# Ledger of designs, part 183: peptides against a protein of PDB entry 6FRK

Target 1, 411 residues: chain A of PDB entry 6FRK
Amino acid sequence: NEEVLNAMLKEVCTALLEADVNIKLVKQLRENVKSAIDLEEMASGLNKRKMIQHAVFKELVKLVDPGVKAWTPTKGKQNVIMFVGLQGSGKTTTCSKLAYYYQRKGWKTCLICADTFRAGAFDQLKQNATKARIPFYGSYTEMDPVIIASEGVEKFKNENFEIIIVDTSGRHKQEDSLFEEMLQVANAIQPDNIVYVMDASIGQACEAQAKAFKDKVDVASVIVTKLDGHAKGGGALSAVAATKSPIIFIGTGEHIDDFEPFKTQPFISKLLGMGDIEGLIDKVNELKLDDNEALIEKLKHGQFTLRDMYEQFQNIMKMGPFSQILGMIPGFGTDFMSKGNEQESMARLKKLMTIMDSMNDQELDSTDGAKVFSKQPGRIQRVARGSGVSTRDVQELLTQYTKFAQMVKKM

## One batch from the design tools (peptide; made by RFdiffusion4, then SolubleMPNN)

Design b2_p20_8_s1 (from b2_p20_8, 10 letters changed)
Fold by OpenDDE base, seed 3:
Structure b2_p20_8_s1 (fold): chain B 411 residues (1-411), chain A 20 residues (1-20)
Amino acid sequence: as target 1 above (411 residues)
Amino acid sequence: ELEELKKLRELYLELQKILE
């Protein structure tokens, strides 16, 4: 029994290390799991694997809980949120994502660019803010970030903004001067919340970086970025341990909508490779896919049309990158779609949709769409001409649809 | 619910093969 426990714990510890969990945290977790497992209960024929998984899950939940309630903005007040983080962490993009999140929730939101160090920082923020229709402040001439931050905060306070987000200069590992600048900005604007933005892809460096920020500024919240693709998010545990601050949001891609409130249970499930079923359900529900019940009902009856396939392609496009959706399904590894294959897959999806845009309602709504085209080959030539593709491309789409419809009928 | 998720998984696996 103890040998089996040690073997299974070794596999879990290896998986956690491969997920960028800090080696000290993995050792502590191993000891805590060993102390929590009753060896007598394991002898009684209980599923040893489920028991170990539950014990590991419980200890990981404790590691993401700093024991501190997350800061939340107060409606009708002026809430100043200062962002801090390394250059390339996705800090500037995350400022825009957070601003857009609050704007969509009906908050009067604005952005301030206090990054004077990076050339084009203000242009990038202005571009993102303009695209999202978010008011912004910054300077092309002022080089003191304290002046820019103070003037911007005062301006937007006077205009009764509720959410005032301040983006600061990103630090490189070696520049102590930028921590003094961050402290001067924080002292001048007196933020209600300081958000540390961490890149999940930096792996074992997360602890040392998060600690370096917390030792200089009063970090009260963490946002983890680049949880799209290969980053398993184990560095988030290191950030919570170092900052003693809750994760409030996660960034799951490059799009402004690739941003979600942090949920402990789905995150730990994903970290363990169990998938994020809850996050998939939440994304599906947020899309107001009332049509999904109708689709699930059609699928239960083995009915699948070209229109149903088109609607599924639209849903996949609305849900964001297909790799993210696959990464939420249990037993799909994060490696299943490389980022390069994703753009190609999305281009293929758009091509297939463009072919279907040239189909008529009789073709789209037929329960046997392939048979409609096989009976009248002139339809293939019409659709090919209408969509600017070869007759072969239309035949490939119909072949794919037929395989899919046959699978649905077997379901 | 788990069977529906398995069906969705099979659906997405087949969609992936279509997109490959």
Scores: peptide ipSAE 0.023, ipTM 0.486, DockQ to the pose 0.131
Fold by OpenDDE base, seed 5:
Structure b2_p20_8_s1 (fold): chain B 411 residues (1-411), chain A 20 residues (1-20)
Amino acid sequence: as target 1 above (411 residues)
Amino acid sequence: ELEELKKLRELYLELQKILE
């Protein structure tokens, strides 16, 4: 029994290390799991694998819980949120994602660019903020981030903003001047929350980076970015352990909507490769995919139109990146979308939808849309001109539709 | 719910193959 336990724990430890979980945390987890497993229950013929998986899951849940309640903004107050993190962590993008998240929830939200170190930081923030219709502040001439942050916070407090997000300079870990600048900004604006943004792709370096920030500034929240890549997010456990701060959100792609509240259970399930059935159900329910009963009925009857395909593309776009949806399904690893950048796939979807926006109702609602276009080639030319694409692009869409419709007929 | 999720999964898998 102990040999079997040790073998299974070795496999789990290997999988956790391959998921970028810190080696110290994996060792501690192994000891905790070994101590928590009742060997007598394992002898009773219970599914040893399920017991070990449950024990591992329970210990991983504890590692993600710092025992500290996450800070939440107070409605009707001015809540100042300062972002800190390394250059390339996705900090600036994450500021915009968080601002957009709160704006969509009916909070009066704004952004401040206090990154004076990186050339074009303010332009990047301005572009992101403008796309999301979020008010912003920054300077092209002021080089002191303390002045910019203070003036911006004062301005937006006076305008009764509820969420005031301050983006700071992201420098390299070894720059003492960065940490002093961060501390000066924090002291000047007195933030209600300091958010550390961490890139999940840095793997085993997560602990040492997160600790370096926590040792200099009072990090109260963590956001983990780049969970759309090959990073399984094991570095997030290291960030929680080092900062003693909860993960509040995760960034799951490059789009402004590729941002979600952190949920412990789904995250650990995904980390273990179990999928996130609950999060998939939640996302399916949030989309009111009850309208999928009509689709499922159409699919049962082997009916699939170009309009039905368009509606499914809209649903995919509402769900966010397709990889995230697939990664929530048990047995679909993160590698399933390994061939394409998610942005390229979303751009391709948008292009296909733009082509379909130039189609008429007869073309969209035909049970054999490809045959409608094949019988009257002039329709392809009309749609191509209307959507600003080549006739080849329209033919490729129709070829894809035909393949799909043939598959639906076989279902 | 599980059957609907399976059908949705199949649909999305096929949509992915179109997007590849």
Scores: peptide ipSAE 0.053, ipTM 0.624, DockQ to the pose 0.131
Fold by OpenDDE base, seed 2:
Structure b2_p20_8_s1 (fold): chain B 411 residues (1-411), chain A 20 residues (1-20)
Amino acid sequence: as target 1 above (411 residues)
Amino acid sequence: ELEELKKLRELYLELQKILE
């Protein structure tokens, strides 16, 4: 029994190390799991694998919970949120994502650029803020970030903004001058929350970086960026351990909407390769796919039309990157679509939809769309001319539809 | 719910094969 436990724990520890979980945390987790597993209960014929997985899951949940309640903004008050982090962490992009998140929820939100070190920092923030229709402040001439931050915070307080986000300078290396500048800005503006932004792709370096920031400034919240399918997220555990601060949001891509509140259970489930069923359900519900009941009923009856396929393609395009959706489904590994394949897949999807836009209602609503085209080949030529594609491209679409419809009939 | 999620998974697996 103990040998089987040790072998299974070795596999789990290897998987966590491959997910960029810090070696010290993995070692401590192994000891905690061993102490939590009653070997006598494992003798009673319970599925030893499920028991170990459950114990590992519980201990990972504890590692993500610092035991500190996350700061939340107060409605109808002025809330100053200061961002800190290294250059290239996605800090500036994350400021815009957070501002947009609160704006969409009906908060009066603004952005301040106090990054005087990076050439074009203010132009980048201005471009992002203008695209999202978020009010912004900054200077092209003022070199003191304390002056810019203080003037910007005072301006937006006087205008009764509820969420005031301050972006600060990043550096490529941990420099004492950067930490002194951050401390001077924090002392001048007296932020209600200090957010550390961390790039998940830096792997084992997450602990040392997060600790260096926490030792110099009163970090109260963490945001983890670049959790777009390739980053396994193990660095997030290191950030929580080092900062003793909760993760409040995660960045899941390059788009302004690729930003979500941190949920512990879904995150740990995804880290273990169990998928994010809850997040998939939430995304499906947010899309108001109430029309899915009609589709699910059609699928139960083995009915699938070209229109049903078109509607599914529209739903996929509305849900965002297809890799993110697939990565939420249990047993789809994060490696399932390479980044290069997503843009090509979306272009292919748009091409297929453009072909279908040239089809008529009789072709789209037929329970055997491929047979309608096979009986009257002149339809293929009409659709090809209407969509500006080859007859081969239309035949390929019909072949794909036929494969899909055959699968639906087997379900 | 689990059966619906399995069907959705199979649907997306085939959509992926179509998009590859």
Scores: peptide ipSAE 0.021, ipTM 0.478, DockQ to the pose 0.138; fails the geometry check
Fold by OpenDDE base, seed 1:
Structure b2_p20_8_s1 (fold): chain B 411 residues (1-411), chain A 20 residues (1-20)
Amino acid sequence: as target 1 above (411 residues)
Amino acid sequence: ELEELKKLRELYLELQKILE
């Protein structure tokens, strides 16, 4: 029994290390799991794998819980949120994502660019803010970030803004000058929350980086970025351990909407490759896929049309990155869609939809769409001409549809 | 909901194969 436990724990530890979980945390987790598992209960015929998995899950949940309640903004008050982090962490993008998140929730939100070090930082923030219709402040001439931050905070306080986000200068390395500037800005604006932004892709460096920020700045919240399909998320555990601060949000892509509140259980489930069923349900419900019931009813009857396929492509396009959806499904690894493959896949979906836009209702609504085209080959040529594609592209679409319709008939 | 999720999973699995 102990050998089996040790073998299974070795596999879990390997998977966690491959997920960029810090070696010290993996060791601690291994010890905690060993102490939590009763070897006698494992002897009694309980599913040893499920027991170990549950123990691992519980210990991972504890590792992402700093035991500190996350700061939340107060409605009708002025809430100043200061962002800190290295260059390339996604800090500036995350400021815009957080501002947009609160704006969509009906908060009066604004952005301040106090990054005087990076050429074009204000133009980048202005571009993002303007696209999202978020009020912004910054200077092209003022070089002191303390002055810009103070003036911007005062301006937006006087205008009764509820969420005032201050983006600060990043650095490529941990520099004393960066921390001094951050302290001067923090002292001047007196933020209600200091958010540390961390890139999950830096792997084992997450602990040292997060610790260096916490030792210099009173970090109260963490946002983890680049938790797209490739980022295994283990760095998030290191951030919590080092900062003793909760993760409040995660960045899941490059789009302004690729930003979500941090949920511990779904995150750990995803980290373990269990998927995020709850998040999938929530996302399906948010999309008001009311037509899912009608589709499910058609699928129960083994009916699947080209229109039904088109509607599913539209749903995928509305759900955002296909990688995120797949990563929520149990047994799909995060690595399934490379960033390159996602854009290519979305372009492929758009191409397929464009071909289908050249189809008529008889073709789209036929329970045997492929047979309609096979009986009258002139339809393929018409659709190809209408969509600006080859007859081969239309045949490939029909082949894909046929495979899908055959699967639906077997369901 | 679980049956719907299973069907959705199968749908996305096949869409995936189409997108590969």
Scores: peptide ipSAE 0.022, ipTM 0.483, DockQ to the pose 0.136

Design b2_p20_8_s2 (from b2_p20_8, 12 letters changed)
Fold by OpenDDE base, seed 4:
Structure b2_p20_8_s2 (fold): chain B 411 residues (1-411), chain A 20 residues (1-20)
Amino acid sequence: as target 1 above (411 residues)
Amino acid sequence: ELELLKKLRELYLKLQEILK
């Protein structure tokens, strides 16, 4: 029993290390799991694998809980949120994502660029803010971030903004000058919340980075970025452990909408490769995929049309990046689609939809769409001409549809 | 819900095979 436990724990520890979980945290987790597992209960014929998985899950949930309640903005007040983090952490992009999130929730939100170190920081923020229709402040001439931050905060307080987000300078390295600048900005603007933005892809460096920020600045919240399939998110555990601060949001891609409130259970489930069933349900409900009762009923009857396939492609396109959706499904690894393959896959979906846009209702609504085209090859030529594709591309779509419809008939 | 999720999983598995 102990040998089996040790072997399974070794496998879990290896997987957690490959997920960028800090080696000290993995060691501590291993000891905590060993202490939490009753070997007598393991002897009683309970599924040893499920017990270990549950114990690991429970200990990971504890590691992402700092025991501190997350700060939340107060409606009708001026809430100043200062962002801190390294250059390349996605800090500036995350400021825009958070601003857009609150704006969509009906908060009067603005952005301040106090990043004077990076050339074009203000232009980047201005571009992002303008695209999202978020009010912004910054300077092309002022080099003191304290002045910019103070003036911007004062301006937006006077204009009765509720959410005032301040982006600060990021450095490539932990430099004392960066921390002094951040402290001066924090002292001048007196933020209600200081958000540390961390790139999940920095792996084992997450602990040291997060600690260095916490030791210098009163970090109260963490946002983890680049959780778009390349980073398994193990660095998030290191950030919580080092900062003793809750993760409040995660960045899941490059789009301004690729930003969500942090949920502990879904995150740990995803980290373990169990998927995010709750987030999948939430996304399904947000898409009103319950209007797919008709589709589910058709699928129960083994009916699947080209229109049904088109509607599924539309739903996937509305759900966002396909890798994120797959990463929410249990047993799909985040690595399943490289970022390059995702854009190519989305372009392929869009091409397939464009081909189907040139089909008529008889072709789309036929329960045997492939047979409709096989009986009248002139339809393939019409659709190919209408969509600007080859007859081969249309035939490939029909082949894919046929494979899909055959699977639905077996469901 | 679980049946829907199972069907969605099978759907996405197949879409994945199509998109490869």
Scores: peptide ipSAE 0.020, ipTM 0.472, DockQ to the pose 0.136
Fold by OpenDDE base, seed 5:
Structure b2_p20_8_s2 (fold): chain B 411 residues (1-411), chain A 20 residues (1-20)
Amino acid sequence: as target 1 above (411 residues)
Amino acid sequence: ELELLKKLRELYLKLQEILK
């Protein structure tokens, strides 16, 4: 029994290491799981694998919980949120995502660019803020981030902003000068929350980086970015352990909406490759895919038009990258989309939609759209010319539609 | 919820076959 347990724990530990979980945390988890497993209960014929998975899950949940309540903004107060993190962590993008999140929740939100080190940092923030209609502050001429941050915070306090987000300089390495600058900014603006932004793709380096930030500034929250890629997010556990601070949000893509409140259970389920059923349900509900009762009813009747396919592509695009959605479904491993870059799949969907934008209502609403085009080949040439694609691209779309419609008829 | 998830799974499996 103990040999079987050790073998199964070794497999789980390997999978956690492959998920970028820090080796120290994996060792500690292994010990905690071993101490928590009743070998007698495991001998009684219970599904040993399920028991070990549950014990591992429970210990991972504990590793994500720092035992500290997450800071939350106070309504009717001026809440200053300072962002810290390395260059390339997605910090500037995450500032905009958080600002947009609070704005959508009815908070009076603004952004301050105190990144004077990176050329074009203010332009990037301004572009993101303008797209989201978020008020922003920064300078093209002021080089002192303390001055910019102080002036911006004062301005937005005087204008009764509720959420004041300050983006700071990121550097490529743990440079003492960066940490001194961050400390000077923090001392000047007296933030209510300091958010460390961490890139999930840095893997085993997460612990050392997160610790270096916590040792210099009073990090109170963590945001993990780039959970849209191959990163399973195991580095997030290292950030929590090093900062002793809760993960408050995760970044799940490049879009401003690719940002969600951190949920422990879904995150650990995804980390273990069990999927994220709750996050899938939440995304489905947010998209009002229940309003697709009409589609589900059509699908039940074996009816599927080119318009119905277009609407499904729109829904997929609204859900974010198709790989993320698939990764939320239990039994879809991350490798299930391994051959296509997520961007390539989205570009392909967008190309298909552009072809369909050149179709007429008779073509889109036909229950046999492929037959409409086969009977009148001149339609293919018209659509190809209208969408700027080859006749072959239109034929490929119609072939894909036909395959889909045949599969719908078999439902 | 489980029925919705099954339907979504079937939809996404089909969409994946189209995207291949």
Scores: peptide ipSAE 0.020, ipTM 0.438, DockQ to the pose 0.155
Fold by OpenDDE base, seed 1:
Structure b2_p20_8_s2 (fold): chain B 411 residues (1-411), chain A 20 residues (1-20)
Amino acid sequence: as target 1 above (411 residues)
Amino acid sequence: ELELLKKLRELYLKLQEILK
């Protein structure tokens, strides 16, 4: 029994190390799991794999919980949120994502650019803020980030803003001058929350980076970026361990809406390759995919039309990146769609939808759409001409539809 | 919900095979 436990724990530890979990945390987790597992219960014929998986899950949940309640903004108050982090961490993009998140929830939100070090920092923030219709402040002439931050905070306080986000200068490495500047800004504006932004893709460097920030600045919250399938998320555990601060949000892509509140249970489930069933349910409910009862009934009867396929492509496009949906399904690793494959897949879906937009209701609503086109080849030429594609592209769509419809009939 | 999730899973598996 102990040999079987040690073998299974070795596999889990290997998977966690491959997920960029810090080696010290993996060792501690292994010891905690060993102490939590009753070897006598393992002897009694319990599913050893499920028991170990459950023990690992519980210990990972504890590693992500710093035992400190996350700061939350107060409605009708002025909440100053200061962002800190290295250059390339996604800090500036994350400021815009957080501002957009609160704005969509009906908070009066604004952005301040106190990055005087990076050329074009203010222009980048201004472009992102303008696209999202978020009020912004910054200077092209003022070089002191303390002055810009103080003036911007005062301005937006006087205008009764509820969420005031301050973006600070990043650096390529940990520099004392960066930490001094951050402390001067923090002392001047007296932020209600200091958010450390960390790139999950830096792997084993997450602990040392997060510790260096916490040792210099009173980090109260963490945001983890680049969780778009390539980053296995293990760096998040290192950030919590080093900062003793909760993860409040995660960045899951390049879009301004690729940003979600951190949920411990779904995150650990995803880290273990169990998927995010809760997040999938939430996304399904947000999309009112419950109106798919009609689709579910059609699928139960083995009926699948080109219109039904079009509606599914629309649903996928509304759900955001297909990689995020796949990464929520148990047994699909986050790596299943590379970033390149996702944009290509979305472009392919849009192309297929554009072809279907040139189809008529008789073609779209036929239970045997491929046969309608095979009986009258002139329809293929019409659709090809209407959508600006080759007859081959239309035939490829019909071949894909036929494969899908055959799979639906086997359901 | 579980039946919807199962069907969505099967749908997305199939869509993935088509998108490859």
Scores: peptide ipSAE 0.021, ipTM 0.481, DockQ to the pose 0.119
Fold by OpenDDE base, seed 2:
Structure b2_p20_8_s2 (fold): chain B 411 residues (1-411), chain A 20 residues (1-20)
Amino acid sequence: as target 1 above (411 residues)
Amino acid sequence: ELELLKKLRELYLKLQEILK
């Protein structure tokens, strides 16, 4: 029994080290799991593997919980959120993602660029903010980040903004001058929350970096970035342990929507390769798959229209990045769709939908849409003109529809 | 595109199997 336990714990410890979990945390986890497992209960014929997995899961959940309640903004108040982190951590992009997240929830949100060190920092923030329609402040001429941060915070307080996000300078290394600048900014603006942004892809360096920031600045929250398919997220445990601060959000990609509230249970499940079944169910329920029962019934009868294809493309676009959905399914590796192919595929789907927006109900609702267009070629020219595409693009859509409808008939 | 649609279908079928 003890040999089997030690063998399974060795496999789990190896997998956690390969997930960039700090070696000290893995050792502590191993000791805690050994102490939590009753060897007598393992003798009673209970599935030893499930018991060990449950004990490991429970101890990982404790490692992600700092025992401190996360700061939350107060509705109708002015909440100042200061961002800190190294250059390349995704800090500036994460400021925009957080601003957009609160804006979508009906918060009056703004962005301040207090990064005077990096050339083009303000242009990057301005570009991201403008795309998301988020109000922003910064300077091309002021070199003191304290002045920019103070003026920007005062401006947006006077305009009754509820969420005021301040982006600060990053450095490539831990420099005393960076920490002094961050302290001066923090003292001037008196932030309600200080968010440390950490790149998950830095692996074993996560603990040392997170500690260096916490030792200099009162970090109260952590955001982990680059939790896309290659980063297993073990560095998140190191950040919590070093900062004693909760993870509040995670960044899962490059898009402004690739940002979600941190959930402990789904994260640990994904870290262990168990998938995120709960988040998958939530995403599937958000799709209102009740409308898909009618589609599945049509598909079972071999009926598939251009409208049915349009509705499927719309559902696909609502699901968000498929790489994220696939990464939620147990046994589907994150490499199943390369990110580059996904953006191109979404752009193609949107183009196809724009062509279908120029079709009429007779064309969309025909069980043989391709035959309707083949009998009256003038329809192709009408749709092409209406959607601003070539007649070839419309013919390619109809060819894809025909191939899809043939695949449906073979189901 | 057909490969993407096949993958989406396989995904959808797998989702249905998990939700049953």
Scores: peptide ipSAE 0.008, ipTM 0.359, DockQ to the pose 0.024; fails the geometry check

